# Peptides against a protein of PDB entry 5ONS: the designs that were tried, part 53

Target 1, 181 residues: chain A of PDB entry 5ONS
Amino acid sequence: MFKKFDEKENVSNCIQLKTSVIKGIKNQLIEQFPGIEPWLNQIMPKKDPVKIVRCHEHIEILTVNGELLFFRQREGPFYPTLRLLHKYPFILPHQQVDKGAIKFVLSGANIMCPGLTSPGAKLYPAAVDTIVAIMAEGKQHALCVGVMKMSAEDIEKVNKGIGIENIHYLNDGLWHMKTYK

## One batch from the design tools (peptide; aimed at target 1 R83 H86 K87 Y88)

Design b2_p29_3_s1 (made by RFdiffusion4, then SolubleMPNN; from b2_p29_3, 15 letters changed)
Fold by OpenDDE base, seed 4:
Order: sequence, then C-alpha cells, then structure tokens
Structure b2_p29_3_s1 (fold): chain B 181 residues (1-181), chain A 29 residues (1-29)
Amino acid sequence: as target 1 above (181 residues)
Amino acid sequence: MEFAEPPEEIREEVEAELAKLLAEQEAAA
C-alpha cells in the first residue's frame, strides 16, 4: 500500500474530525480490536483533536497530536501503523516469519507460505482476511502489517503461494511519514 | 494498567532494530 508512497506527493489534505465522528471511529476500533478498549483513552485522549490525513488512492490516516495511529483504504478496516503497533503489540494477532524472509518483507513482498511454515517461523491460527502483525525470528518489533490471504490451516496444507499480503512494512512510505500536524 | 514506556524511548528502540534489519538485508544481498 505504501511502497511508492511519499508524503509530499500523495497527501491531499487533513481534516479535523467532529466529536460524533470520533466516537464512531472509536467504536469501530474497539469492534476490530477488542483488546484496545482499556488503552483507547491513552491512545486517543478526549482532550486532543483527532485528524484524518487524506491521501491518494483513497487512503486515510488517523492522527492525534501529529502521531499516525491507524490507516484504512476505501473505507475498509482500520490497520494500526507500525509505530502504534510497536507500542501496543497486542492490537493484532501475530505471525512469525523466518530470518530468510526478512529481506523480502522489507522490500514490500507478500509473505509466501514456505516463509510461514519453516522451522524459524511460527504460524498461529487465523482466518482469511485477518489483519496480522508480522514478526521475525529473533526480533522484538513487528516488521510488517499484513492480511491473511489464506487461513493458517490452508497455509500449512498447501504451503505454496501467497499466505499473507504485505500492507505496511518497516521503511516504507508510511514509516517515513513520522508525524503529521 | 497504563503503558509505562515513553514514546521517545520506544521510537529509539524501533529505529535501532530497523537499522539492524536493514544491515542484515544488505549483508544477505
């Protein structure tokens, strides 16, 4: 989603949200990420304005005090930014790739099934279309936010093709967009 | 429960790990 993203070229405008809209978004976030509810007032303090940065290709980034928290495309589900996910790693279910997959993930490549079934990988139960944090063997922080293109069960059985779509990864265009006020 | 780690401190750890990941990628290329 952000492989060719550049803040100067791809950001269109920024809109401050009304209270009612913020409430709706918070409810949606709790629905998508039930474990976030106790932390939501810390992530999105009531006293702080919430903004949407509108980008090309129907991408919207939710921000508070300049911090990029979540993003979505075409009014689809919200994804946490890696920067938020690093602070709150429990927001997403995890999948782990082996060391050999790191270079490919960091190039924006989708995660292939063998990279999820190898000895250094850890594949956890997840349905197709589940948003997941991609961890790497021996690393502490997620290197990617992805979407399951196959169920974990099918990844194990078929063990070929795209297992997880790479949505947002370390050092992509969104990562380089550190803040927006 | 509140998050105890300061945002800046977390960012420093992330950047350090990113640097390691990128270095490993370069070594493998």
Scores: peptide ipSAE 0.079, ipTM 0.663, DockQ to the pose 0.045
OpenDDE base, seeds 1, 2, 3, 5: peptide ipSAE 0.077, 0.032, 0.032, 0.039; ipTM 0.648, 0.522, 0.591, 0.529

Design b2_p29_3_s2 (made by RFdiffusion4, then SolubleMPNN; from b2_p29_3, 17 letters changed)
Fold by OpenDDE base, seed 4:
Structure b2_p29_3_s2 (fold): chain B 181 residues (1-181), chain A 29 residues (1-29)
Amino acid sequence: as target 1 above (181 residues)
Amino acid sequence: MEFAEPPEEIAEEVQKKLEELLAEQERAA
């Protein structure tokens, strides 16, 4: 989603949200990530304005105090930014790729099934379309936010093709967009 | 690379939540 993203070229505008809209978004976030509810007051303090950075390709980034928190495309599901995920690593279920897959993930490549079934990888039960944090063997921080393109069960059985779609990864355009005020 | 960490005031709670998640995943695997 952000492989060719550049803040200067791909940001259209930024709008400050009304209270009612913020409430709606918070409810949506809780629906997607029930475990985040107790943390929303820290992530999105009530006293702070919430903004949406509107980008090309129908991408919207939710921000508070310049911090990029969540993003979505075409009014689809919200994804946490890696920066938020690093602060709250429990937001997403984890999947682990082996060491060899790291360079490919960091190039924006989708994660192939063998990279999830190899000895250094760890594949946990997850349904198709689940948003997941991609961890790597020997690394502490999530490398990528992805979406299961197969269920974990199918990844193990088929073990061929794209297992997880790479949505947002370290050093992509969104990552380099550190803040937006 | 520079990575963000949980705010100090909630670091232990965040770590606990993470450990709970990981434990749950391991049990389900």
Scores: peptide ipSAE 0.630, ipTM 0.941, DockQ to the pose 0.930
OpenDDE base, seeds 1, 2, 3, 5: peptide ipSAE 0.032, 0.629, 0.033, 0.033; ipTM 0.553, 0.941, 0.458, 0.514; seed 1 fails the geometry check

Design b2_p29_3_s3 (made by RFdiffusion4, then SolubleMPNN; from b2_p29_3, 13 letters changed)
Fold by OpenDDE base, seed 4:
Structure b2_p29_3_s3 (fold): chain B 181 residues (1-181), chain A 29 residues (1-29)
Amino acid sequence: as target 1 above (181 residues)
Amino acid sequence: DEFAEPPEEIKEEVEKKLEELLAKQEAEA
């Protein structure tokens, strides 16, 4: 989603949200990530304005005090930014790729099944379309936010093709934005 | 680039939540 993304070229505008819209978004976030509910007051303090940065390709980034928190495309599901995920690593279920897959993930490549089934990888039960944090063998911080394209069960059985779609990864265009005020 | 850590005031609780998640995943694996 952000492989060729550049803040200067791909940001269209920024909109400050009304209170009613913020409430709606918070409810959506709780529906997607039930475990985040107790943390929303810290992530999105009531006193702080919430903004949406509108980008090309129908990408929207939710921000508070310049911090990039969540993003979505075409009003689909919200994804946490890696920066938020690093602060709250429990927001997403984890999957772990082997050491060999790291360089490919960091280039924006989708995660192939063998990178999830090989020694050093750890594959946990997850349904298709589950948003997951991609961890790596020997690394503490998530490298990528991805979406299961196959169930964990099918990844193990078929072990061929794209297991997880790479949505947002370290050093992509979104990562380089850092903040937006 | 520096990785962000949980705010200090909630660091312990965040760590606990993460441990719970990982334990759950390991139990299901």
Scores: peptide ipSAE 0.616, ipTM 0.936, DockQ to the pose 0.917
OpenDDE base, seeds 1, 2, 3, 5: peptide ipSAE 0.137, 0.290, 0.377, 0.418; ipTM 0.655, 0.692, 0.788, 0.800

Design b2_p29_3_s4 (made by RFdiffusion4, then SolubleMPNN; from b2_p29_3, 13 letters changed)
Fold by OpenDDE base, seed 5:
Structure b2_p29_3_s4 (fold): chain B 181 residues (1-181), chain A 29 residues (1-29)
Amino acid sequence: as target 1 above (181 residues)
Amino acid sequence: MEFAEPPESIKKEVEEKLKELLKKQEEAA
């Protein structure tokens, strides 16, 4: 989603949201990520304005005090940014790739099944379309936010093809955006 | 590479929540 993303070229505008809209978004976030509810007040304090950065390709980024928190495309599900996920690593269920897959993930490549089933990888039960944090053996911080394209069961059984779609990864265009005020 | 971390005041709680998540995942595997 952000492989060739550039803030200067791909950001259209920024809009400050009304209180009622913010409440609606918070409810959506809680629905998607129930575990975030107790933390939402510190992530999105009531006193702080919430803004949407509108980008090309119908991408929207939720920001508070310049911090990029969540993003979505075409009114689809919200994804946490890696920067938020690093602060709150429990927001998403984890999947772990082997060391060999790291360089490919960091190039924006989708995660192939062998990278999830080989020694050093850890694959946990997850349904198709589940948003997941991609970890790697020996690494503390998530490398990528992805979406399951196969169930964990099918990844193990078939062990061929794209297991997880790479949505947002370290050093992509969104990562380099850092902040937006 | 620079990484963000939880605020120090809640770091322990965040770590506990993460441990709970990982434990649940391991039990389901």
Scores: peptide ipSAE 0.673, ipTM 0.949, DockQ to the pose 0.953
OpenDDE base, seeds 1, 2, 3, 4: peptide ipSAE 0.655, 0.383, 0.655, 0.662; ipTM 0.947, 0.819, 0.946, 0.947

Design b2_p29_4 (made by RFdiffusion4)
Pose (drawn by RFdiffusion4):
Structure b2_p29_4 (pose): chain A 181 residues (1-181), chain P 29 residues (1-29)
Amino acid sequence: as target 1 above (181 residues)
Amino acid sequence: DTIEYAHAPEELREAVEKALEEALEKQEE
């Protein structure tokens, strides 16, 4: 989603949200990520203004104190940014690719099933369309936010095709936009 | 490129680590 994204060519503007809208977004975040509820007062303090950074192709980035928290396209599901995920790794279920796939996902490639079924990889049960944190064999931190395109069981069996869609990866355009200011 | 990994605020680190452990155990079940 952000492979060729930068602030100059992709950010149209930034709107500050009213209280009515903030509550609605928080509710959606709760519905989508149940375990995030106890942490929202910390992530989105009552005191701080909440802004949406509007981007081309109807991408929205939710910001608090200039920190980028979540993003979505159209009115689709929210995804955590990798920076928020690094602070709260439990927000998402995990999938671990083998170490050989690291170089490909850091270049923006989708995750193929061999990257999940090979030794050094760990594949956990997941239904299709689940938003997952991509972990790497031998790495402590997540490197990609993905969406299951095939269920985990299908990935084990079919073992060919895109297993996980690469949505946001380390040092993509979104990662480079460390803060909005 | 340089990668700077983000970390939870220090006062929340223990609670965040516990919540991660519990989430991973549930995922393995």

Design b2_p29_4_s1 (made by RFdiffusion4, then SolubleMPNN; from b2_p29_4, 12 letters changed)
Fold by OpenDDE base, seed 3:
Structure b2_p29_4_s1 (fold): chain B 181 residues (1-181), chain A 29 residues (1-29)
Amino acid sequence: as target 1 above (181 residues)
Amino acid sequence: EKIEYAEAPEELKEEVKAAYEKALAEQEA
């Protein structure tokens, strides 16, 4: 989603959200990520304005005090930014790739099934279309936010093709967009 | 584990940097 993203070229505008819209978004976030509910007040304090940065390709980035928190495309599901996910790693279920897959993930490549079934990888139960945090063997923090294109069960059985779609990864265009005020 | 909303710790910054640099080196080889 952000492989060719540049703030100067791909940001269209920024809008401050009304209270009613913020409430709706908070409810959506709790529905998607139930574990975030007790933390949402510190992530999105009531006193702080919430903004949406509108980007090309119908991408919207949710921000508070310049911090990039979540993003979505075409009003689809919200994804946490890696910067937020690193602070709240429980927001997403995890999948772990082996050491050999790291370079490919960090190039924006989709995660192939063998990188999730090999020694050093850890594959946890997850349904297709689940948004997941991609962890790496020997690393503490997520390197990617992805979407399951196959269930964990099918990844193990088929063990071929794209297991997880790479949506947002370390050092992509969104990562380089550290803040937006 | 749950962490308070704050700036990323230095260890995270260093880890991210190291991971990227390694990947870049391998991609360019």
Scores: peptide ipSAE 0.414, ipTM 0.821, DockQ to the pose 0.077
OpenDDE base, seeds 1, 2, 4, 5: peptide ipSAE 0.363, 0.289, 0.350, 0.313; ipTM 0.768, 0.712, 0.770, 0.754

Design b2_p29_4_s2 (made by RFdiffusion4, then SolubleMPNN; from b2_p29_4, 11 letters changed)
Fold by OpenDDE base, seed 1:
Structure b2_p29_4_s2 (fold): chain B 181 residues (1-181), chain A 29 residues (1-29)
Amino acid sequence: as target 1 above (181 residues)
Amino acid sequence: DKIEYAEPPEELREEVQEALKAALAAQEA
């Protein structure tokens, strides 16, 4: 989603959200990520304005105090940014790729099944379309936010093709955006 | 370039770690 993304070229505008919209978004976030509820007041303090950065390709980034928190495309599900995920690593269920897959993940490549089933990888139960944090063997912090394109069960059984779609990864355009105030 | 990682607020570090621990334990179940 952000492989060729550049803040200067791909951001259209930024709007401050009304209270009712913020409430709706918070409810949606809790629905998508139930574990975030106790932390939402810390992540999105009521005293702080919430903004949406509108980008090309119908991408929207939710921000508070310049911090990029979540993003979505075409009003689909929200994804946490890696920066938020690094602060609250429990927001997403984890999947772990082997060491050999790291370079490809960091190039924006989708995660192939063998990288999730090989020694050093850890594959946990997850349904198709589940948003997951991509961890790596020997690394503490998530490398990528992805979406299951196959169930964990099918990844293990088929063990061929794209298991997880790479949505947002370290050093992509969104990562380099850092903040937006 | 060196990756600079964001961390939870210091006062919440332990709570975050416990939440992570619980979440990971649930994945293993």
Scores: peptide ipSAE 0.680, ipTM 0.948, DockQ to the pose 0.895
OpenDDE base, seeds 2, 3, 4, 5: peptide ipSAE 0.028, 0.027, 0.475, 0.026; ipTM 0.555, 0.531, 0.814, 0.520

Design b2_p29_4_s3 (made by RFdiffusion4, then SolubleMPNN; from b2_p29_4, 13 letters changed)
Fold by OpenDDE base, seed 5:
Structure b2_p29_4_s3 (fold): chain B 181 residues (1-181), chain A 29 residues (1-29)
Amino acid sequence: as target 1 above (181 residues)
Amino acid sequence: DEIVYAEPPEELRAEVEAATAAALAAQEA
């Protein structure tokens, strides 16, 4: 989603949201990520304005005080940014790739099944379309945010093809954006 | 650019770590 994203070229505008819209978005976030509910007052304090940065290809980024929190495309599901995920690692369920897969993930490549079934990887039960944090052997912090393209069961059984789609990864265009005020 | 990782507020670090540990334990069940 952000492989060739550039803030100066791909951001269209920024709008400040009304209180009612913010409330609706918070409810959507709780529905997607139930575990985030106790933390929303910390992440999105009531006193702070919430903004949407509108980008090309129908991408929207939710921000508070310039911090990039969540993004979505075409009004689909919300994804946490890696920066938010690093602060609150429990927002997403985890999957772990082996050490050899790291360089490919960080190039924006999709995660192939062998990288999730090999020694050093850890594959946890998850359905197709589940948004997941991609961890790596020997690394503390998530490398990317992905979407299951196969169930964990099918990844283990078939063990070929794309297991997880790479949506947002370290050093991609969104990562380099850092803040927007 | 060098990778600089964000961390939760210092006063919440223990709670975040506990929540993360609990979530991960649930995945392994």
Scores: peptide ipSAE 0.711, ipTM 0.953, DockQ to the pose 0.880
OpenDDE base, seeds 1, 2, 3, 4: peptide ipSAE 0.708, 0.704, 0.700, 0.699; ipTM 0.953, 0.951, 0.951, 0.951

Design b2_p29_4_s4 (made by RFdiffusion4, then SolubleMPNN; from b2_p29_4, 12 letters changed)
Fold by OpenDDE base, seed 3:
Order: sequence, then C-alpha cells, then structure tokens
Structure b2_p29_4_s4 (fold): chain B 181 residues (1-181), chain A 29 residues (1-29)
Amino acid sequence: as target 1 above (181 residues)
Amino acid sequence: EKIEYAEPPAELREEVARALQEALAAQEA
C-alpha cells in the first residue's frame, strides 16, 4: 500500500474530525480490536483533536497530535501503523516468519506459506482476512502489518502460495512519514 | 528512536497468554 508513497506527492489534504465522527471511529476500532478498549483514552485523549490525512489511492490516515495511529483504504477496515503497534504490540494477533523471509518482507513482498511453516517461524491460529502483526525470528518489533490470505490451518496444510498479504512494512513510505501536524 | 511500550495489567497478560496456549494445544489435538 505504501511502497511508492511519499508525503509530498501523495498527501492531498488534512481534515479535523467532528466529535460525533470521532465517537464512531472509536467504536469501530473497539469492534475491530477489542483489546484496545482500555487503552483507547491514552491513544486518543478526549482533549486532543483527531485528524484524517487524506492521500492518493483513497488512503486515509488517522492522526492525533501529529502521531500516525491508524490507516484505511476505500473506507475499509482500519490498520494500526507500525509505530503504534510497536507501543501496543497486543493490538493485533501475531505471526512469525523465519529469518530468510525478513529481507523479502522489508521489500514489500507478500509472505509465502513456507516462510510461516519453516523452522524459526511460528504460525498461530487465525482465520482468513484477519489483520496480523508480522514478527520475525530473533526480532523484538513487528516488521509488517498484513492480512491473512489463507487460514493458519490452510497455510500449514497447503504450504504453497501467498499466506499473508503485505500491507505496511518497516521503512516503507508510511514509516518514513513519521508525523503529520 | 526510543519506543515507549504500553503493557496491559498482569492479570490480563496472563489471561491472554493462557488463552493463546489453549488455542495452540487445541490445534495440535
């Protein structure tokens, strides 16, 4: 989603959200990520304005005090940014790739099934279309936010093809944006 | 850059860890 993304070229505008819209977004975030509810007040303090940065390709980034928190495309589900996920690693279920898959993930490649079933990888139960944090063998921080294209069960059984779609990864255009005020 | 981590209460961490372990065990059964 952000492989060719640049703040100067791809940001269109920024709008401050009304209170009613913010409430709706918070409810949606709790529905998508139930574990976030106790933390939502410190992530999105009531006293702070919430903004949407609108980008090309129908991408929207949710921000508070310049911090990039979540993003979505075409009014689909929200994804946490890696920067938020690093502070709150429990927002998403995890999957772990082996060391050999790291360089491909960091180039924006989708995660192939063997990278999730090999020694050094850890595959946890997850349904298709689940948004997941991609961890790596020997690394503390998530490398990528992805979407399960197969269930964990099918990844193990078939062990061929795209297991997880790469949505946002370390050092992509969104990562380098850092803040927006 | 410095990352400031947030962690849930110990009771919740243990509950989540237990639930994950149970799910993994169920998959192997």
Scores: peptide ipSAE 0.046, ipTM 0.465, DockQ to the pose 0.158
OpenDDE base, seeds 1, 2, 4, 5: peptide ipSAE 0.027, 0.011, 0.018, 0.020; ipTM 0.445, 0.262, 0.439, 0.413

Design b2_p29_5 (made by RFdiffusion4)
Pose (drawn by RFdiffusion4):
Structure b2_p29_5 (pose): chain A 181 residues (1-181), chain P 29 residues (1-29)
Amino acid sequence: as target 1 above (181 residues)
Amino acid sequence: SEQQELVEFNIKNSEEIHKELEEFAEEVL
């Protein structure tokens, strides 16, 4: 979603949200990520203004104190930014690719099933369309936010095709936009 | 309690962690 994204060519503007809208978004975040509920007062303090950074192709980025928290396209599901995920790694279920796939996902490639079924990889049960944190064999921190395109069981069996869609990866355009200011 | 400790740790060390991750990604590519 952000492979060729930068602030100049992709950010149209930034709107500050009203209280009525903030509560609605928080509710959606709760519905989508149940375990995030105890942490929202910390991630989105009552005191801080909440802004949406509007981007081309109807991408929205939710910001608090200039920190990028979540993003979505159209009115689709919210995804945590990798920076937020690094602070709260338990927001998402995990999938671990083998170390050989790291180079390819850092270059924006989708995750193929061999990257999840090979030694060094760890594949956990997941239904299709689950938003997952992509972890790397031998690495402590997540490197990609992905969406299951095949269920985990199908990935083990079919073992060919895109297993996980690469949505956001380390040092993509979104990662490079460290803060909005 | 454990998650809170993890959050505190990660928030405190977030800039350093991110710097190391950016350098790692550049070396890989």

Design b2_p29_5_s1 (made by RFdiffusion4, then SolubleMPNN; from b2_p29_5, 16 letters changed)
Fold by OpenDDE base, seed 3:
Structure b2_p29_5_s1 (fold): chain B 181 residues (1-181), chain A 29 residues (1-29)
Amino acid sequence: as target 1 above (181 residues)
Amino acid sequence: SLEKELFEYNVKHAEEILEKLDKEAKEIL
C-alpha cells in the first residue's frame, strides 16, 4: 500500500474530525482490536483532536497530535501503523516468518507460505482476511502489517503461494512519514 | 543499476532500523 508512497506527492489534505465521528471510530477500533480498549484513552486522549490525513488511492491515516496511528483504504478496516504497533504489540495477532524472509518482507513482497511453515517460522491460527503483525525469527519488533490471504490451516496444508499480503512494512513510505500535524 | 542499489540500500537500512529498535528496547528493560 505504501511501497511508492511519498508524503509530498501522495497526501491530499487533512481534516479534523468531529466528536461524534471520533466516537464512531473508537468503537470500530475496539471492535476490530478488542485488546486496545484499556489503552484507547492513552492512544487517543479525549482532550486531543483527531485528524484524518487523506491520501491518494483512497488512503486515510488517523492521527492524534501528529502521530500516525491507524490507516485504511476505501473505507475498509483500520490497520495500525508499525509505529503504534511497536508501542502496543498486542493489538494484532502475530505471525512469524523465518530469517530468510526478512529481506523480502522489507522490500514490500508478499509473504509466501514456505516462509511461514519453515524452521524458524511460527504459524498461529488465523482466518483469511485477518490483519496480522508479521514478526521474524530472532526479532522483537514487527516488520510488517499484513492480511491473511489464506487461513493458517490452508497455509500449512497447501504451503504454496501467497499466505499473507504485505500491507505496511518497516521503512516504507508510511514509515518515512514520521509525523503529520 | 541505480534502482538495484537503491533497493539494496532501502532493505539494508530497514534491517538496521529493526536492529536499532530491538537494541533500544533491551536497554529500556
Scores: peptide ipSAE 0.503, ipTM 0.851, DockQ to the pose 0.034
OpenDDE base, seeds 1, 2, 4, 5: peptide ipSAE 0.120, 0.154, 0.123, 0.123; ipTM 0.683, 0.755, 0.731, 0.623

Design b2_p29_5_s2 (made by RFdiffusion4, then SolubleMPNN; from b2_p29_5, 13 letters changed)
Fold by OpenDDE base, seed 5:
Structure b2_p29_5_s2 (fold): chain B 181 residues (1-181), chain A 29 residues (1-29)
Amino acid sequence: as target 1 above (181 residues)
Amino acid sequence: SELEKLVEYNEKNAEEIEKKLDEEAKKIL
């Protein structure tokens, strides 16, 4: 989603959200990520305005005090940014790729099944379309936010093709935005 | 709680974590 993304070229505008809209978004986030509920008031304090940075290709980024928190495309599901995920690593289920897959993940490549089933990888139960944090062997922090294209069960059985789609990865265009004040 | 401790640590060390990750990414790419 952000492989060729550049803040200077791909950001269109920024709007401040109404209270009612913020409430709706918070409810949606809790529905998507139940584990975030106890933390949402800390992540999005009531006293702080919530903004949406609107980008090309119908990408929207939720921000609070300049921090990039979540993003979505075409009003689809919200994804946490890596920066938020690094603060709250438990808000997504995890998958771990082996060391050999790291360079490919960081190039924006999708995660192939062998990278999730090989020694050094760890595959946890997850259904298709689950948004997951991509961890890596020997690394403490998530390298990527992805979406399961196969269930964990099918990844193990088939062990061929794209297991997880790479949505947002370390050092992509979104990562380089850092903040938007 | 353990989660509270983790979040507190990550918030306090956010800049250092970012720097480390940036450096690691540059080395791998």
Scores: peptide ipSAE 0.617, ipTM 0.946, DockQ to the pose 0.878
OpenDDE base, seeds 1, 2, 3, 4: peptide ipSAE 0.601, 0.594, 0.606, 0.605; ipTM 0.943, 0.942, 0.944, 0.943

Design b2_p29_5_s3 (made by RFdiffusion4, then SolubleMPNN; from b2_p29_5, 13 letters changed)
Fold by OpenDDE base, seed 4:
Structure b2_p29_5_s3 (fold): chain B 181 residues (1-181), chain A 29 residues (1-29)
Amino acid sequence: as target 1 above (181 residues)
Amino acid sequence: KEEEELFEYNLKNAEEILKELDEEAKKIL
């Protein structure tokens, strides 16, 4: 999603959200990520305005005090940014790729099944379309936010093709955006 | 091409970024 993304070229505008819209978004976030509920007041304090950064390709980034928290495309599901995920790693279920897969993930490549089933990888139960944090062998922080394109069960059984779609990865355009005030 | 350049850039910096993140986590623990 952010492989060719540049803040200077791909951000269109920024709007401040009304309270009613913020409430709706918070409810959606809790629905998507039930474990985030106790933390929402910390992540999105009531006293702080919530903004949407509108980007090209129908990308929207939810921000508070310039911090990039979540993003979505075409009003689809919200994804946490890696920066938020690093602060709250429990927001997403995890999958772990082997060391060999890291360089490909960091090129924006989708995660292939062997990278999730090989020694050094760890595959946890997850259904298709689940948004997941991609961990790397020997690393403590997520290097990618992805979407399961196969269930964990099918990844193990089929063990070929795209297991997880790469949505947002370390050092991509969103990562380098850092903040937007 | 741009994609290759981005790949090389990411590859050069990613390990350092991840290492720094891990070290910061260790400081908290």
Scores: peptide ipSAE 0.057, ipTM 0.594, DockQ to the pose 0.037
OpenDDE base, seeds 1, 2, 3, 5: peptide ipSAE 0.049, 0.033, 0.036, 0.035; ipTM 0.607, 0.562, 0.602, 0.595

Design b2_p29_5_s4 (made by RFdiffusion4, then SolubleMPNN; from b2_p29_5, 13 letters changed)
Fold by OpenDDE base, seed 3:
Structure b2_p29_5_s4 (fold): chain B 181 residues (1-181), chain A 29 residues (1-29)
Amino acid sequence: as target 1 above (181 residues)
Amino acid sequence: SKEKELFEYNLKNIEKILKELEEEAKKIL
């Protein structure tokens, strides 16, 4: 989603959200990420305005005090930014790729099934379309936010093709955006 | 809780952590 993303070229505008819209978004975030509920007031303090940065390709980034928190495309589900995820690593279920997959993930490549079933990888139960944090063998922090394109069960059984779609990865265009005020 | 402790640690060290991650990523790329 952000492989060729550049703030100067791909950001269209920024709008401040109404209170009612913010409430709806918070409810959606809790629904998507139940574990975030106790932390939501820290992430999105009620006193602070919430903004949406509108980007090309129907990408929207949710921001508070300039911090990039979540993003979505075409009004689909929200994804946490890696920067937020690093603060709150528990908000997504994890999957772990082997060492060999790291360089490909960081190039924006989708995660292939063998990278999730090989020694050094750890595959945890997850349904198709689940948003997941991609961990790597020997690394402590998430390298990528992805979406399960196959269930964990099917990844193990089929062990071919795209297991997880790479949505946002370390050092992509969104990562380098850092803040937006 | 473990989550709270982790959050507090991350919050305290986030700038350092992010910088280290960024540097590490550059080496891997």
Scores: peptide ipSAE 0.223, ipTM 0.792, DockQ to the pose 0.838
OpenDDE base, seeds 1, 2, 4, 5: peptide ipSAE 0.044, 0.210, 0.041, 0.170; ipTM 0.572, 0.797, 0.582, 0.765

Design b2_p29_6_s1 (made by RFdiffusion4, then SolubleMPNN; its pose is not in this set)
Fold by OpenDDE base, seed 3:
Structure b2_p29_6_s1 (fold): chain B 181 residues (1-181), chain A 29 residues (1-29)
Amino acid sequence: as target 1 above (181 residues)
Amino acid sequence: EEEEKKKKLEEELEKKDEEFDKFSEELAK
């Protein structure tokens, strides 16, 4: 989603959200990420305005005090940014790729099934379309936010093709967009 | 050079694992 993203070229505008809209978004976030509920007031304090940065290709980034928190495309589900996920790693279920897959993930490549079934990888139960944090062997910080394109069960059985779609990864365009006020 | 950048990033993230683990443990209390 952000492989060729540049803030100067791809950001269109920024709008401040109304209170009612913010409430709706918070409820949606809790529904998508139940583990975030106790932390939501810390992440999105009531006193702080919530903004949406609108980008090309129908991408929207939710921000508070310039911090990039979540993003979505075409009003689909919200994804946490890696920067937020590094602070709150429990927001997403995890999948772990082997050490050899790190290079490819950081290039924006989708995660292939063998990278999730090989020694050093850890595949946890997850349904198709689940948003997941991509961890790496020996690393505690997520390298990528992805979406399950196959269930964990099918990844193990088929062990071929794209297991997880790479949505946002370290050193992509969104990562380099550190803040937006 | 791209590989070198990736390698450096991997190393930097690895060095932060201990602090990150402590932080995570505190949050779990």
Scores: peptide ipSAE 0.191, ipTM 0.612, DockQ to the pose 0.033
OpenDDE base, seeds 1, 2, 4, 5: peptide ipSAE 0.030, 0.028, 0.029, 0.031; ipTM 0.542, 0.522, 0.547, 0.514

